Peptides against a protein of PDB entry 7AE7. Designs and how they scored, part 118

Target 1, 321 residues: chain A of PDB entry 7AE7
Amino acid sequence: KVYKDLREFLEVLEQEGQLIRVKEEVNPEPDIAAAGRAAANLGKNQPAVFFEKIKGYKYSVVTNVHGSWQNHALMLGLDKNTSTKDQFYELNRRWDKFPVPPNVVKREAAPCKENVIDKDINLFEILPLYRINEQDGGFYISKASVVTADPEYPDDFNKLNVGTYRIQVKDRDRVGIQALAMHDIAVQLEKAEAENKPLPIAITIGNNPLVTFMASTPVGYNQNEYEFVGALQDGVPMDIVKSDLYDHLYVPAGSEVVLEGHIIPRVRTVEGPFGEFPGSYSGARLQCEVKIDRITHRTNPIFENLYLGIPWTEIDYLMAL

## One batch from the design tools (peptide; made by RFdiffusion4, then SolubleMPNN)

Design b2_p17_8_s3 (from b2_p17_8, 5 letters changed)
Fold by OpenDDE base, seed 4:
Structure b2_p17_8_s3 (fold): chain B 321 residues (1-321), chain A 17 residues (1-17)
Amino acid sequence: as target 1 above (321 residues)
Amino acid sequence: SENEELLKKLEKIKAEL
């Protein structure tokens, strides 16, 4: 099984008994985080948790989408009871199929283009934002696949980066982004800032689970995460579409929400604290600031977010210690 | 190796569970 989008994956999770649908209205805080923790604490077969109704918000939230080995097996299109060993062997077998180039679809064929917001941008109208942890310094978007390119080589598709970064909502149309020196985005930002230019960015939310998986997997600077998604789809290309603002940025065609904008050059603002792990908070730091200039979204967009912190690299964990 | 990083990521997803 291959998934075009988050919705096809959520349907399979629900069919396989790996999704809990909460139909009653919940409070954004503390109910979303509490239910996510409760799902994680089941110790086995941890389901995704889908919140249909959130007080004060129009749209839904889903958490814990990658929250179990069963969900991971299903993401690979395997039986949910596939052993971790067999999942690993299958993942490695598919990895060797790299590169599998994506299909570029027309704008009219991309579900992420169903709706456009290009004025009076307010992230709170599109995303049911909440504090993931009680002591978080704000609202976080923790499961975004962030698309950037090399500003020196914008047409080099191999340098197109799709990464996961900690994103704090700062205002209606502003987010802080944690770009660490070891991330490909930091290399690209350094090049843009050397010329005092904005770095074009597309922050994509609610993707095909393999896109989210690859965005959080380190790859070489000259390797495209979408070509790995095709490999992990056992040689089936994924669908991408051009961003609306930038000819050189491509986003997943099925994204629930796409925030298009730019990293403001040579600006740093306070970001954090964030509870990356239960009982461990990263300190407040000066981080990059993104201006959101355009939003495209599916009708009734689903906000996919983490239940507990970002599963960052061991290095990100060690820097929080 | 790319395989070791992938294993670590899977183990991390597991440790969060």
Scores: peptide ipSAE 0.013, ipTM 0.439, DockQ to the pose 0.020; fails the geometry check
Fold by OpenDDE base, seed 3:
Structure b2_p17_8_s3 (fold): chain B 321 residues (1-321), chain A 17 residues (1-17)
Amino acid sequence: as target 1 above (321 residues)
Amino acid sequence: SENEELLKKLEKIKAEL
């Protein structure tokens, strides 16, 4: 089975008994984090948790999507009871199919383009934001696949980077991003900042599960994560679409939300604290700031966010392979 | 069902918070 988007994957998770649907209205705090902890504490068969109604918000949240080996097997289109060993074997077998170039679809064929917001941007109207940990210094977007390019080689598709970074919401149209020196985005940002230019960025939320997996998997600077997604789809190309603001940035066609904007050159603002591990908070740090200039989104967008808790957490499953 | 037990567990945890 290949998934075009998050929704097709959530449908399979629900069919396989690997998704809990919470139909009652919940408080964003503490209920979402509490339910995530509850799901993680179920043992080795941790389901995704889908919150249909969140007090004060219009849209839904899903968490713990990658939170189990069963969910990981289903992501690969395998039987949910496939052994971890056989999942690794199949992953490695498919990895050798790299590169599988993506299909570039027309704007009209891309679900992520169903709605556009280009004025009066307010992230709180689109994303049901909540504190993941009680002492977090703000709201975090933790499962975004962030698209950037090399500003020296913007048309080199092999240098297009799709990565996962810690993103704090700073304002209605501003986010902080943690770009560490070891990340490909930091190389690209350094080049842009050397010229005092903005770095174009697309922050994509609610993707097909293999995009999220590959965005969390380190690859070479000259390797495109979308071409690995096609490999992990057993040779079926994924669908991408051109961003609205930038000719050189491509986003997953099925993304629930796409935040298009730029990293502001040579600006650093306070980010954090964030509970990276149970009982430990990262200190506040100066991090990059992104201005959001345009949003595209699916109708009734699902906010996919990471659950962080006691190992094995969703992040452990995303990084274990 | 396994889902009903899971929902009960989630509700119990929600009530304990």
Scores: peptide ipSAE 0.018, ipTM 0.605, DockQ to the pose 0.025
Fold by OpenDDE base, seed 5:
Structure b2_p17_8_s3 (fold): chain B 321 residues (1-321), chain A 17 residues (1-17)
Amino acid sequence: as target 1 above (321 residues)
Amino acid sequence: SENEELLKKLEKIKAEL
């Protein structure tokens, strides 16, 4: 089984008994985090948790999408009871299919383009934002696949980076992003900042589960994560679409939400604290700031966010493959 | 070992979060 988007994956998770649907209205705090913790306490077969209704928001949240070995098996289109060993074997077998170039679809064929917001940007109208941990310094987007290009080689598709970074919501149209020196985005940002230019960015939320997996997986600077997604789809290309603002940025065609904008050159603002792990908070730091200039989204977009709770966390599973 | 690659991936994601 190959998934075009998050929705097709959530349907399979639900069919396989790996998704809990919360139909009752929840408070964004503390109920989302509390329900995630409760799901994590179900043991080895941790389900995704889908919140249909969130008080004060229009749209839904899903957490713990990658939060179990069963969910990982299903992500690979395997039987949910496939052993960890066999999952690794299959992952490695498929990895050898790299590169599998993506299909570039037309704008009208991309679900992420169903709706556009190009004025009066307000992230709180699109994303049901909540504090993941009680002591978090703000709202985090913790499971986004962030797309950037090399500003020196914008036409080099192999240098298109799709990564996962800590993103704090700073304002209605601004986010802080943690771009550490070891990240490919930091190399690209350094080049842009050397010329005092903005770095184009697309922050994509609610993706095909293999996109999220590859965005969290280290690859070479000259390796495109989308070509690995195609490999992990056993040679089936994934669908991408050109961003609205930038000719050289391509986003997953099926993304629930795409935040298009730019990293403001040579600006650093306070970000954090964030509870990266239970009982450990990273201190407040000066981080990059992104201005959001355009949003595209699916109708009734699902906010996929990371569940951070008692180990094994969703991160532990994303890292375990 | 598979465990060392796992640990490195864990450390990287830990540093990215």
Scores: peptide ipSAE 0.008, ipTM 0.394, DockQ to the pose 0.022
Fold by OpenDDE base, seed 2:
Structure b2_p17_8_s3 (fold): chain B 321 residues (1-321), chain A 17 residues (1-17)
Amino acid sequence: as target 1 above (321 residues)
Amino acid sequence: SENEELLKKLEKIKAEL
């Protein structure tokens, strides 16, 4: 089975008993993080957790989408009880199908284009933001697939990078991004900053689960993550669409939310702390700043966010739901 | 083994995700 978007995957997770739907209104803090901890404590078969109603917000949150081996088997379109070994065998077999070029769809065929926000941008109106960890220095977008290109070779599709980076919300239309020197985005940013130019960026949220998987997977600088998604779909191309602001950036056609903007050249602002591991926080440091210039989104967008399980107190929140 | 590297990769993706 192949999934066009996050929604088709969530439907399968629910059918397979790998998604908990919370229909009652929750507080964004501490309830979302508490429910994520409780899901992590369910052992090997950790479900996704879908929050339909969040106090003070219009839209839904889903967490722990990739939280278990069962969810990974289902992501590959396998039986949920497929062994870890057999999942790896199948991943390797499909990896050899690289490259599988994506389909470029028309704007009118892309669900991520259903709605546009191009003025008075406020991330808090479109994303149900919350602290992932209690001691986090702010709100994080931790499961985005970030699209950038080489500014020297913007039309080279093989240099189009889709990566996962730590993103802190800084203001209504501003985010901090952690571009480490080992990431392909850092090479692209260095080239833009050498010329004192903005780096075009699209931050995509709520994707086909294989897009999120590949964005978190290191590949070569001259390898496109979308061509690996097609390989992991057993040779079925994924659907991408041109960004609204940039002719050279392509985003997943099915993304729930797309934040289009630019990295401000030669600007660094304080980012962090963030709880990267249970009981471990990275220190605050100077990081890049992105201005958001345009948002496109699906109707009733789902905010897919990471849960980092700090096993603090056994708040049996999911046993109380 | 290729399986152990993929396992570490999925565990890393699960830890980074």
Scores: peptide ipSAE 0.023, ipTM 0.508, DockQ to the pose 0.020; fails the geometry check

Design b2_p17_8_s4 (from b2_p17_8, 7 letters changed)
Fold by OpenDDE base, seed 5:
Structure b2_p17_8_s4 (fold): chain B 321 residues (1-321), chain A 17 residues (1-17)
Amino acid sequence: as target 1 above (321 residues)
Amino acid sequence: SENAELLAKLREEIASL
């Protein structure tokens, strides 16, 4: 089984008993985080939790999508009871199919382009934002696949980076991003900042689960994560579409939300604290700031966000393979 | 339904937090 988007995956998770649908209205705090923690306690078969209604918001949240070995098996299109060993074997077998180039679809064929916001941008109107941890210094987008390119080689598709970074919402149209020196985005940002230029960015939310997996998996600077997604789809190309603002940035065609903008050169603002791990808060630091210039989104977009709180967290599963 | 059973378990766990 191959998934075009998050929605097809959530359907399979629900069919396989790996998703809990919460139909009642919940408070964004503390109910989402509490339900995520509770789901982690349901044993080894930790389900995703889908919240249809969030008080004060228009749209839905899903969490813990990658939160179990069963969900990982299903992500690979395997039986949910596939052993971790067999999942690893199959992952490695498929990895050898790299590269599998993506299909570039037309804008009209991309679900992420169904709606456009290009003025009066307000992230709170599109994303049901909440504090993941009680002591978080703000709202985090913790499971985004962030697309950037090498500003020196913008047309080199092999240097197109799709990574997962800690993103704090700073304002209606601004986010802080943690671009650590070890991340490919930091290399690209350094090149842009050397010339005092903005770094183009697309922050994509609610993707095909293999996109999220690959965005969380370190690859070489000259390797494209989308070409690995195609490999992990057993040789089936994924669908990408050109960003609206940038000719050299491509986003997953099925993304629920795409935040297009730029990293402001040489600007650093206070970000954090954030509870990345249970009992450990990353302190407040000066981090990069992104201006959001355009949003595209699916109709009734689903906000996919990480479950954090009790080991094994969703991040532990994303890093375990 | 399977969802109702899972939701019941989830609620029990939430109440234990």
Scores: peptide ipSAE 0.434, ipTM 0.924, DockQ to the pose 0.023
Fold by OpenDDE base, seed 2:
Structure b2_p17_8_s4 (fold): chain B 321 residues (1-321), chain A 17 residues (1-17)
Amino acid sequence: as target 1 above (321 residues)
Amino acid sequence: SENAELLAKLREEIASL
């Protein structure tokens, strides 16, 4: 099976007994993080947890979407009981189908374009933000697929990067982003900052699960993650759409939320601390700052965020592959 | 329902934290 978006995947997880739906209103803190920790303790078949109602917010949260080998098998469209060995075999077999170019759909055909916010940007109105760890220095967006391009070669689709980065919410319309030197975004940012230019960015939230997987998987600088998504879909192209602000940035057509903006050149602000692992907090560092200029989103957008906690968290499954 | 059983287990684990 191939999934167009997060919603089609969540439907399958629920049908397969790999999603817990919480219909009662929860507090964003501590209930979301507590439920994530509890889900990790439910044995080897850790389910996703979907929160329909969050106190003080309009929209829903889902966590632990990639948090088990069963969820990973289902992501590949396999039987949920497929062995880890057979999942790796199938992943490697499909990887050899690269490249599978995506379909560029029209704006009117892209669910991520159903709603637009172009004034009075407030991330807290769109995302049910919460602290993932008790000692976190703020709210984090931990499972976004971040789209950037090479500013020297903006029309080279092979240099379009889709990556996962630590993103701290700094204000209603500002986020800090951790661009490490080993990440492709750091190369692109260095080129933009050399010219004292903003780097165009699209931060996409709530994607097709293979987009999130590939955004967390290192690939070559001249390899497009969307072309690997098509390979991992066994040769079925994924659907992408042009961003609203930038002709050279393409986002998943099915994204729940798209934050369009720019990295402010040569500006660094304090980011962190963040609990990347239990009992291990990264220190506060000077990191890049993104201005959000436009939001597009699906009606009733789902905020997908990482579960972070006890070993064999969702990040361990995303990195172990 | 399967969801009700999973939700009950989740609540038990939350209460143990």
Scores: peptide ipSAE 0.422, ipTM 0.922, DockQ to the pose 0.023
Fold by OpenDDE base, seed 1:
Structure b2_p17_8_s4 (fold): chain B 321 residues (1-321), chain A 17 residues (1-17)
Amino acid sequence: as target 1 above (321 residues)
Amino acid sequence: SENAELLAKLREEIASL
C-alpha cells in the first residue's frame, strides 16, 4: 500500500483500529496534549488521535500519527502486526531502491493548491495552534517538512532539502525556526545570508507519512528526501508540485498546508523554551525568523502535530530507524 | 464501534492523569 497524502494514511489507521476519532469539541489546551498523553498510555498499540472540532478554531488536529510500531508498519504498507525486525528488514530492502525520482504534477492536480491565502496572512485561521507542553514559550509546529534549496544551485534537485525543524509561531505571519549548524538548511541559509538575501522556504504540514519520516531522517546534502520516499514506497514515485512563489522549490502535492515564505537574512529573534522531553526544556535562544508570504492549503486542512510525552514518544519512533 | 471502545479507553486514561 502506498499513500498519496496524510488523509489516505489516516483512513487506513482508522480501519486498522490505530486512530481514535474525537468528534466532540475540545479545548486546544489542555485537551489535545492530555489526549496525546493518554493515547501513549493505551499500551503498545498507541493510536493516532484525531480531533474534529477545536474550540476557537475552524479546522482539525491529528496527533501521534507515527506513535507506534503498528502505525510504522502501516506507513510501510505492511500488516500492522509486522515485527519490528521485519519492518527494519523491509525498510532496508526498500532503501536500496534509492533513487526513485518523484512525479512533478500540475498545479491543478495538487490538493495542496485547493485554497490560496496571499494577503492578511494569519496562521491562527489555518492551524489550530496550541501549547504542546505546559511551559512552552509559545505554539509550535513540530511535524513540518521544511523545503529549502541551495541558493547557489537552485536548479540542482539533489540539493533540495526536506527537513524537520523546531518551529515556533511568533506572529500571524511569522515563525521562528531552529536551523542548527549540522542541518542542511543551515548551510543553505549561510549562503543566502552571505549575500544578505532571503532564503526561500516552504513549510509543509500534514504530509504523506513517508515524507514526514524522511524529513526526520538524515541524508546526504546531495541526496533528495523525495527520492528516498519513492524508494520506501517500494519504487512508486511520490507526487510533488512546484511551489507558488519559487520555481526551484517543490512541495508534496498532497500537503494539508503549505506555508511559503522566506527566512529573513541576518535577523535572529528569541525562540523557546520548548519541552522536547518530559521535564526537559530546550532553553530560549536566538533563532532564524521566517516571514510567511503565501499559504496554500487543502479544503478543511488537518493540522498534524507531534505528540510529546513519556517515551516512547512519536519522535522516538521517527528517530528509532 | 471500535472507535467508541478506543475513545472510552482514552477517556479513562485522560481521567487518570
Scores: peptide ipSAE 0.384, ipTM 0.911, DockQ to the pose 0.023
Fold by OpenDDE base, seed 3:
Structure b2_p17_8_s4 (fold): chain B 321 residues (1-321), chain A 17 residues (1-17)
Amino acid sequence: as target 1 above (321 residues)
Amino acid sequence: SENAELLAKLREEIASL
């Protein structure tokens, strides 16, 4: 099975008993994080947790989407009871199909374009933000697929990068992003900052689970993550759409939320602390700042966010393959 | 329902934290 978006995957997770739907209103803190920790304790078959109602917010949250080997098997369109060995075998078999070029769809065909916010941007109106850990220095977007390009080669699709980065919400229209030197985004940012230019960025939230998987999987600087998604879909191209602000940035057509903006050149602001591991907080650091200039989103967008609890966490499953 | 059973287990685990 191939999934067009997060919603098709969540439907399968629910059908397979790998998603808990919480219909009652919850407090964003501590209930979401507590439920994530509790879900991790349900044994090897850790379900996703879908919160329909969050107090003070309009939209839903889903966590622990990649939080088990069963969820990982289902992501590959396999039986949920497929052995880890057979999942690895199938992943490797499909990997050899690279490249599978994506389909570029028209704007009117892309669900991520259903709604537009281009003024009075407020991230708190579109995302049910919460502290993942009690001691976090703010709200984090921890499961975004971040799209950037090489500013010297903006039209080279092979240099289009889709990566996962730690993102702290700083203001209504500002986020801090951790662009470490080992990340492809840091190479692209260095080139932009050398010229004192903004780096165009699209932060995509709530994607096809294989997009999220590939954004968390290191690939070559001249390899496009979307072409691997097509390979992992057993040769079925994924659908992408041009960003609204930038002709050279393409986003998943089915994204729940797309934050379009730019990294402000040569600006660094305090980011953190964040509980990346249980009992371990990364200290506060000076990190890059993104201005959000435009939001596109699906109607009733689902905020997919990472659960960072006790091992095995969702991040462990995303990085295990 | 399967969801009700899973939700009950989740609540039990939350209460144990």
Scores: peptide ipSAE 0.400, ipTM 0.915, DockQ to the pose 0.023

